Peptides against a protein of PDB entry 7AE7. Designs and how they scored, part 133

Target 1, 321 residues: chain A of PDB entry 7AE7
Amino acid sequence: KVYKDLREFLEVLEQEGQLIRVKEEVNPEPDIAAAGRAAANLGKNQPAVFFEKIKGYKYSVVTNVHGSWQNHALMLGLDKNTSTKDQFYELNRRWDKFPVPPNVVKREAAPCKENVIDKDINLFEILPLYRINEQDGGFYISKASVVTADPEYPDDFNKLNVGTYRIQVKDRDRVGIQALAMHDIAVQLEKAEAENKPLPIAITIGNNPLVTFMASTPVGYNQNEYEFVGALQDGVPMDIVKSDLYDHLYVPAGSEVVLEGHIIPRVRTVEGPFGEFPGSYSGARLQCEVKIDRITHRTNPIFENLYLGIPWTEIDYLMAL

## One batch from the design tools (peptide; made by RFdiffusion4, then SolubleMPNN)

Design b2_p18_8_s2 (from b2_p18_8, 5 letters changed)
Fold by OpenDDE base, seed 2:
Structure b2_p18_8_s2 (fold): chain B 321 residues (1-321), chain A 18 residues (1-18)
Amino acid sequence: as target 1 above (321 residues)
Amino acid sequence: SIEEENEELLKKLESLRP
């Protein structure tokens, strides 16, 4: 099985008993984080948790999408009871199919383009934002696939980077992003900042689960994560679409939300603290600032966010691979 | 307590699991 988007994957998770649907209205705090923690306590077969209704918000939240070996098997289109060993074997077998170039679809064929917001941007109207941990210094977007390019070689598709970074919401149209020196985004940002230029960025939320997986998997600077997604789809290309603001940035065609904007050159603002692990907070630091200039989104977008609860969190499954 | 709330929520989630 290959998934075009998050929705097709959530449907399979639900069919396989790997999704809990919460139909009752919940408070964004503390209920979402609490439910994530509770789901982690269900043992080895941890389901995703889908919240249909969040008080004060229009749209839904899903957490713990990658939060079990069963969910990971299903992501690979395998039987949910496939052993970890066999999952790794299949992952490695498919990895050798790299590169599998993505299909570039027309704008009209991309679900992420169904709606556009280009003025009066307010992230709180699109994303049901909540604190993941009680002591977090703000709201985080923790499971985004962030698209950037090399500003010196913007048309080199092999240098297009899709990565996962810690993103704190700073204002209605601003986010802080943690770009560590070891990340490909930091190399690209350094080039832009050397010339005092903005770095174009697309922050994509609610993707094909293999996009989220590959965005969390380090690859070479000259390797495109989308070409690995096609490999992990056993040679089936994924669908991408050109961003609205930038001719050189491509986003997953099926993304629930795309935040298009720029990293402001040579600006650093306070970000954090964030509870990366239970009882462990990374301190407040000066981080990059992103201005959001345009949003595209699917009708009734699903906010996919990371669960950071008890040991064997969703991040542990994403990083264990 | 946070523990009691988590246990109640866990039971609720277990009841919602197919």
Scores: peptide ipSAE 0.131, ipTM 0.769, DockQ to the pose 0.030
Fold by OpenDDE base, seed 4:
Structure b2_p18_8_s2 (fold): chain B 321 residues (1-321), chain A 18 residues (1-18)
Amino acid sequence: as target 1 above (321 residues)
Amino acid sequence: SIEEENEELLKKLESLRP
């Protein structure tokens, strides 16, 4: 089984008993985090938790999508009871199929283009934002697949980077991004900032689960994560579409939300604290700032966000494979 | 059933709401 988008994956999770649907209205705080912790404590078969109604928000939240070995098996299109060992063998077998180039679809064929917001941008209208941890310094987007390119080689598709970074909401149309020196985005940003130029960026939310997986998986600087997604789909290409603002940036065609914008050159603002691990907050740091210039989104977009709690958490599963 | 398991889980989640 191959998934075009998050929705197809959530349908399979629900069919397989790996998704809990919360139909009652919840408070964004503390209920989402509490329910995520509760789901993580259900044992080895940790389900995704889908919140249909969030008080004060229009749209839904899903958490713990990658939060179990069963969910990982299903992500690979395997039986949910596939052993961790067999999942690992299958992952490695498929990895050797790299590269599998993506299909570039037309704008009209991309679900992420169903709606456009290009003025009066307000992230709180499109994303049900909440504090993941009680002591978090703000609202975080923790499962975004962030697309950037090398500003010296913008047309080199092999240098297109799809990564996962900690993103704090700063304002209605601004986010902080943690671009550490070890991240490919930091190399690209350094090149842009050397010339005092903005770095084009697309922050994609609610993706095909293999896109999210590959965005969290380190690859070589000259390797495209989308070509690995095709490999992990056992040779089936994924669908990508051009961003609206940038000809050289491609986003997953099925993304629930795409935030298009730029990293402001040579600007650093306070970001954090964030509870990356139980009882461990990363200190407040000066981090990059992204201006959001355009949003495209599916109708009734689902905000996929990471659950962070006691190991084994979703992040531990994402790092273990 | 998957539905019964989900209902039990929902009850458990509800019980964990502060």
Scores: peptide ipSAE 0.022, ipTM 0.625, DockQ to the pose 0.022
Fold by OpenDDE base, seed 1:
Structure b2_p18_8_s2 (fold): chain B 321 residues (1-321), chain A 18 residues (1-18)
Amino acid sequence: as target 1 above (321 residues)
Amino acid sequence: SIEEENEELLKKLESLRP
């Protein structure tokens, strides 16, 4: 089975008993993190947790989407009881199908374009933000697929990068992003900053689970993550759409939320601390700042966010294959 | 049923709310 978006995957997770739906209104703190920890204590069959109603917010949150081997099997369109060995074998078999170029769909056909916000941007109106860990220095968007390109080669689709980075909400229309020197985004940012130019960026939230998986998987600088998604879909292309602000940036057509903007050149602001592991906090550091200039989103967008509970955490599963 | 298992899990999650 191939999924067009997060919603199709969540439907399958629910059908397979791998999603818990919380229908009662919850407090964003501490209830979301508490429920995530509780789900992690369910052992190897850890379900996703979907919160329908969050006090003070309009939209929903889902956590722990990739939080089990069963969820990984289902992501690959396999039986949920497929062994880790067979999942690995199938992943490797499909990897050899690279490249599988994506389909570029029209704007009108892309669900991520259903709604537009281009003024008075307030991230808190679109995303039910909460502290993932009690001692976090702020609200984090921890499971976004971040799209950037090489500013010297904007038309080279092979240099389009889709990566996962730690993102702290800084203001209504600003986020901090951790671009480490080992990340492709850091290479692209260095080129932009050398000329004192903004780096165009699209931060995509709530994607096809294979997009999220590939965004967390290191690939070559001249390899496009979307072409690997098509390979992992066993040769079925994924659907992408052009961003609204930039002709050279393409986003998943089915994204729940797309934050379009730019990395402000040569600006660094305090980001963190963040609890990357239970009881382990990365210190506060100076990180890049993104100005959000436009939001597109699906009607009733789902905020997919990472669960950082007791190992095995969702990140451990995302990195295990 | 899968629904009953999810309801039991939900009750368990609710019991773990602080």
Scores: peptide ipSAE 0.022, ipTM 0.637, DockQ to the pose 0.021
Fold by OpenDDE base, seed 5:
Structure b2_p18_8_s2 (fold): chain B 321 residues (1-321), chain A 18 residues (1-18)
Amino acid sequence: as target 1 above (321 residues)
Amino acid sequence: SIEEENEELLKKLESLRP
């Protein structure tokens, strides 16, 4: 089985008993993090947690989408009880199908283009933002697939990078991004900053689970993550669409939210702290700043965010929701 | 090795895990 988008995957997770749906209105803090922690304590078969209603926000949140071996099996279109060994075998078998070029779809065929915001951008109107950890220095977008290109070779599709980076919301239309020197985005940013030019960026949220998986998987600088997604789909191409602002950036056609903008050259602002691991906070650092210039989104977009939690919250909290 | 592959996927899942 292949998934076109996050929604098709969430439907399968729900059918397979790997998704908890919270129908009652929750407070973004602390309830989302608390419920996520409780779900993590359900043992080996940790479900995704879908929050339908969040106080003060219009849209939903889903967490822990990749949070179990069962969810990983289902992501690969396998039986949820497929052994870890067999999942690895299948993943490796499919990896050898690289490259599988994506399909470029028309704008009209891309669900991520259903709605456009190009004025008075406010991230808080589109994303139910919350602190993942109590001591976080702000709101984080922790599970985005970030698309950038090589500014010297913008038309080289093999240099199109889709990566996962720590993103802090800084303002209504600004985010901080952690681009470490070891990341492909840092190479691209260095080239742009050498010329004092903005780096075009598309921050995509709520994707096909294999896109999110590949964005979190290091690949070669001259390898396109979308071509690996097609390989992991057992040779079925994924669908991508041209960004609205940039001819050389392509985003997943099924993305729930696409934040299009640019990294401001040679600007660094304070980002953090963030609880990357239970009991460990990365300190505040100077990081890059992204200006958001355009948003495209599906109708009723789902904010997929990373769950980060301490492993000892009671299951009884989930029964009280 | 299967063990290294398991550790890599575990690390990937852990990176995606809470």
Scores: peptide ipSAE 0.018, ipTM 0.488, DockQ to the pose 0.021; fails the geometry check

Design b2_p18_8_s3 (from b2_p18_8, 9 letters changed)
Fold by OpenDDE base, seed 2:
Parts: structure tokens; C-alpha cells; sequence
Structure b2_p18_8_s3 (fold): chain B 321 residues (1-321), chain A 18 residues (1-18)
């Protein structure tokens, strides 16, 4: 089975008993993080958690989408009880199909283009933001697939990078991004900053689970993550669409939310702390800043965010029941 | 991070390489 978007995957997770649907209104803090912790503690069959109603927000949140080997099997379109070994063999078999070029769809055919916000941008109106960990220095977008290109070779599709980076919300239309030197985005940013130019960026949220998987997979600088998604779909191309602001950036056609903007050249602002691991916080650092210039989104967008486990609490147990 | 969750899942998958 191949998924066009996050929604088709969530439907399968629910059918397979790998999604907990919370229909009651929850508080963004601490309930979302608490329920995520509880789900992570359910042993081997850790489900996704879908929050339909969040106090003070219009839209839903889903967490722990990739939180188990069962969810990983289902992502590959396998039986949920497929052994981790067999999942590995299948992953490797499909990897050898690279490259599988994506389909470029028309704007009118892309669900991520259903709605546009081009003025008075407020991330809090489109994303149900919350603290993932109690001591986090702010709200994080932790499961985004970030699209950038080489500023010297913007039309080279093989240099189009889709990566996962730590993103802190800084203001209504601003986010901090952690671009580590080992990531392809850092190479692209260095080139842009050498010329004191902005780096075009598209931050995509709520994707086909294989896009999120590949965005979190190191690949070669001259390898496109979308072509690996097609390989992992057993040779079925994924659908991408041109960004609204940039002719050279392509985003997943099915993204729930697309934040289009630019990294501000030679600007660094305080980012963090963030609880990267249970009981471990990274220190505050000076990081890059992105200005959001345009948002496109699906109707009733789902905010997919990461759950990071803290040690089990009594509240976490109560939210797991 | 998602990268770490996916890396941990991959590490679990890789640990099962024969």
C-alpha cells in the first residue's frame, strides 16, 4: 500500500489499532505531551495519538506517528506484525530502486494549496503550538520536512534538500532553525550568507510518512529525498508541487501546512533550551532565523509534531487509559 | 528529534541485520 498523504496513513493506523483518538477537548499543556509520554510507555505497540480538540486552537494535533515498529511496518505498507528483520529486508530491497522521480502536479491538484495566508501571518492561528517538554524555552515544530536548494544551482533538482531540523517558534511570523554544519542546509546557507543573500525555505508539516522518514535520513548532497520516497513506495512516484514563492522549491503535494519564507542572512538569535532526550536539555545557542512570508495549508490542517519522552508520571498513566 | 526517533528505529532495524 502507498499513501498520498498523512491522512491516508492515519486512517490505516486507526484501522490497525495503532492510533488513539482523543475526542475530548485537551489543554495544549500539559495534556498533549503527557498523552504522548503515556503512549510511548505502552510497551512495543506504541500508537499514534490524535487530538481532535485543543483548547484555544482551531485545529488538531497528532503525535507519535512513527513511534513504533508496527507503525513503521504500516508506513511501508506491510502487515503491522511484520518482523523488524523483514521490514529491514524490504526497506533495503526498495532502496535499490532509487531513483524514482516524483510527479510534479498542478497547483490545483495539490491539497496543500487549498488555503493561502499571505498577510497578517500568525503561526498560532494555523498550528496548535505547545511545549513538548516542561523546561523547553518555547514552542517547537519538531517534525517538519524543510525544503531548501543550492543557491548556486537552484535549478538542479538533485541538490534540492529535504531535511528535518529543530525549529523554535520565535514570533507570529518567525522561527529559529538549528542548521548544524553536518547538514546539507548548512552548506546551502553558507553559500547564501557569503553573498549576504536570504536562503529560500519551505517548512512542510504533516506529510506522507515516508517523506518524514526520508527527511530524517542522511543522503548524499546530490541525491533528492523525493526520489528515495518513490523507491520506498516500491517504485510508485510521490506527488510534489511547486512552491508559491519560489520556482525552484518543490513541496509534497499533500502537506497539511507549508510555511514559505527565507533564512535571514547573517542573523543569529537565541534558541533553546530544548529537551532533546528524557531529562537532557541542550543549552541555549545562537541559531538562524527564518521569516515566514506565506502559508499554504489544507482545510482543517493536522499539526504533526514529535513526542519526546520524559520519565513516566502518574498523569501520563491516566492519559494512556 | 524526529531524526533521532527515525534513527533509533533504523538502529533497531540495523541491529537485526544478519
Amino acid sequence: as target 1 above (321 residues)
Amino acid sequence: SVAEENAALRERLESLRP
Scores: peptide ipSAE 0.007, ipTM 0.454, DockQ to the pose 0.019; fails the geometry check
Fold by OpenDDE base, seed 1:
Structure b2_p18_8_s3 (fold): chain B 321 residues (1-321), chain A 18 residues (1-18)
Amino acid sequence: as target 1 above (321 residues)
Amino acid sequence: SVAEENAALRERLESLRP
């Protein structure tokens, strides 16, 4: 099975008994993180947890989407009981299908374009933000697929990067992003900053699970993650759409939320701490700052965010391959 | 306590598992 979006995947997870739906209103803190921990403590077959109602917010949260080998098998469109060995075998088999170019869909056909916010941007109105860990220095968007391009070669689709980065909410329309020197985004940012230019960015939330997987998987600088998604879909292209602000940035057509903006050149602000692992906090650091200039989103957008708890965490499953 | 909240929430989540 191939999934167009997060919603189709969540439907399958629910059908397969790999999603728990919390229908009662919860507090953002501590209930979301506590429920994630509780789900992780259910053993090896950890379900996703979907929170329908969050006090003080309009929209829903889902966590632990990639939090088990069963969920990982289902992501690949396999039987949930497929062995880890067979999952690896199938992943490797499909990897050899690279490249599978994506389909570029029209704006009118892209669910991520259903709603637009271009003024008075407030991330808290769209995303049910919460502290993942008690000692976190703020609210994090930890499972976004971040789209950037080479500013010297904006039309080179092979240099389009889709990566996962730690993102702290800094203000209603600003986020801090951790761009490490080893990341492709850091190379692209360096080129933009050399000219004192903003780097165009699209932060996409709530994607096809294979997009999230590939955004967390290192590939070559001249390789496009979307072409690997098509390979991992066993040769079925994924659907992408042009961003609203930038002709050279393409986002998943089915994204729940797309934050379009720019990295402010030569600005660094304090970000962190963040609990990357239980009992381990990365210290506060100076990180890049993104201004959000436009939001597009699906009606009733689902905020997909990482669950961080006792290993194996979602990060461990996303990076285990 | 966080442990009690986690236990109560676990029980609740287990009750919601299909």
Scores: peptide ipSAE 0.017, ipTM 0.552, DockQ to the pose 0.031
Fold by OpenDDE base, seed 4:
Order: C-alpha cells, then structure tokens, then sequence
Structure b2_p18_8_s3 (fold): chain B 321 residues (1-321), chain A 18 residues (1-18)
C-alpha cells in the first residue's frame, strides 16, 4: 500500500484500529498534550489521536501518527503486526531502490493548492496551535517537513532539502526555526546570509507519512528526500508540485498546509524554551526567523503535530530505523 | 489538577480503543 497523503494514511490507521477519534470538543491545553501522553503511555499499539473539534479553533489536530511499531509497519504498507526486524529488513531492501524521482504534478492537480491565503496571514486561523509541554515558551510546529534549496545551486534537485526542525510560532505570520549547524538547512542559510539574501522556504504540514519519516532521517547533502520516499514506496514515485512563490521549491502535492516564505537574513530572535524531554528544556536561544508570505492549504486542513516525551514516543519510532 | 486531567483522558482514550 502506498499513501498519497496524510488522509489516506489516517483512513488506514482507523481501519486497522490504530487511530482514536475524539469527536467531542477538547481544550487545546491541556487536553491535546495529555492525550498525546496517554497514547504514548499505552506501551504498545499506540494509536494516533485525532481531535475533530478544538475549542477556539476551526480545524482539527492529529497526534501520534508515527507513535508505534504498528503505525510504522502500516506506513510501510505492511501488516500492522509485522515485526520490527522484518520492518527493518524491508526498509533496507527498499532503500537500495534510491533514487526514485518524484512526479511533478500540475498546480490544478495538487490538493495542497485548494485554498490560498496571500494577505492578512494569521497562522492561528489555519493551525489549532497549543503548548505541547506546560513550560514551553510558546506554540510549536513539531512535525513539519521543511523544504529549502541550495541558493548557489537552486536548480540542482539533488540539493533540495526536506528536513524536520523545531518551529516556534512568533507572530501571526512569523515563526522561529532551529537550524543547527549539523543540519543541511544551516549550510544553505549560511550561503544565503553570506550574500545578505533571504533563504526561500516552504514549511509543509500534514504529509504522506513517508515524507515525514524521510524529513526526520538524515541523508547526504546531495540526496533528495523525495527520491527516498519513492524508494520506500517500493519504487512508486511520490507526487510533488512547485511552490507558488518559488520555481525551485517543490512541496508534497497532498500537504494539508504549506507555509511559504523566507528566512530573514542575519536576523536572530529568541526561541524557546521547549520541552524536548520531560524535565529537560532546551534553553532559550537566538534562532532564525521566517516570514510567512503565502499559505496554501487543503479544505479543512488537519494539523499534524508531534508529542514529545520520555521514550518511546513518536519521535523515537521516526528515528529508530 | 493536570495529573487528574491526564488520568481522565487516559481512561477515556482506553475506553475509545476498539
């Protein structure tokens, strides 16, 4: 089984008994984080948790999508009871199929383009934002697949990077991004900042689960994560579409939300603290700032967000193989 | 308390599991 988008995956999770649907209205705090903890603490067969109604928000949230070995097996299109060993062997077998180039679809065929916001941008109108941890210094987007390119080689598709980074909401149309020196985005940002130029960025939320998996998986600087997604789909290409603002950036065609903008050159603002681990907050640091210039989104977009806590949480399953 | 809310949510999630 191959998934075009998050929705197809959530349907399979629900069919397989690996998604709990919360139909009653919840408070964004503390209910979402509490449910994430509760789901993680089941110890086995941890389900995704889908919140249909969130007080003060129009749209839904889903958490713990990758939160178990069962969900990981289903992501690979395997039986949910496939052993970790067999998942590992299958992952490695498919990895050797790299590269599998994606299909570039037309804008009109891309679900992420159903709606456009290009003025009066307010992230709170699109994303049901909440504090993941009680002591978080703000609202975080923790499961975005962030698309950037090498500004020196913008047309080199092999240098297109899709990564996962800590993103704090700073304002209606601004986010802080943690670009560590070890990340490919930091190399690309350094090149842009050397020329005092903005770095084009697309922050994609609610993707095909293999896109999210590959965005959290380190690859070579000259390797494209989308070509690995095709490999992990056993040779079936994924669908991508050009961003609206940038001809050289491609986003997953099925993304629930795409935040298009730029990293502001040579600007650093306070980001954090964030509770990456229970009782361990990464201190407040000066981090990069992104201006959001355009949003595209599916009708009734689902905000996929991660719960972080003591292992084994969703992030541990994303990084375990 | 946050602990009581978390316990109640846990019970609720367990009850919603098929």
Amino acid sequence: as target 1 above (321 residues)
Amino acid sequence: SVAEENAALRERLESLRP
Scores: peptide ipSAE 0.024, ipTM 0.641, DockQ to the pose 0.031; fails the geometry check
Fold by OpenDDE base, seed 5:
Structure b2_p18_8_s3 (fold): chain B 321 residues (1-321), chain A 18 residues (1-18)
Amino acid sequence: as target 1 above (321 residues)
Amino acid sequence: SVAEENAALRERLESLRP
């Protein structure tokens, strides 16, 4: 099975008993985190948790999408009971299919383009934002696939980077992003900042689970994560679409939300703290700031966010493959 | 201080929440 988007994957998770649907209205805090922790305590077969109704918000949240070996098996389109060994074997087998170039679909064929916000941008109207941990310095978007390109080689598709970075909401239309020196985005940002130019960025939320997986998997600077997604789909290309603002940025066609904007050159603002691991808070640091200039989103967008709570956390599973 | 900046940011973000 190959998934076009998050919704197809969530449907399979639900069919396979790997998704808990919370239908009652919850408070963003502390209920989302509390319910996530409660689900994590169900044992080794940790389900995704889908919150249909969040008080004060219009849209839904899903967490712990990658939070178990069963969910990882299903992500690979395997039987949910596929052993970890066989999952690794299949992943490695499919990895050798790289590169599998994505399909570039037309704008009208991309679900992420169903709705557009290009004025009076307010992230809180689109995303049910909450503190993941009680001591977090703010609201985080912790499971976004962030798309950037090499500003020196913007037309080189092999240098298109899709990565996962810690993103703190800073204002209605601004986010802080943690671009560490080890990340490909930092190389691209350095080039842009050397010329005092903005770095174009697309922050994509709620993706095909293999996009999220590959965005969390380090690859070479000259390797495109979308071409690995196609490999991991056993040779089936994924669907991408051109961003609205930038000719050289492509986003997953099925993204629930796409935040298009730019990293402001040579601006650093306080970001954090964030509870990356239970009992471990990364200190506040000066980080890059992104201005959001345009949002595209699916109708009734699902905010996929990382579950952080009791080990094994979702990140532990994402790092284990 | 970093703590004061974080507190002010939290307050600001809470005020932006619908």
Scores: peptide ipSAE 0.000, ipTM 0.314, DockQ to the pose 0.816

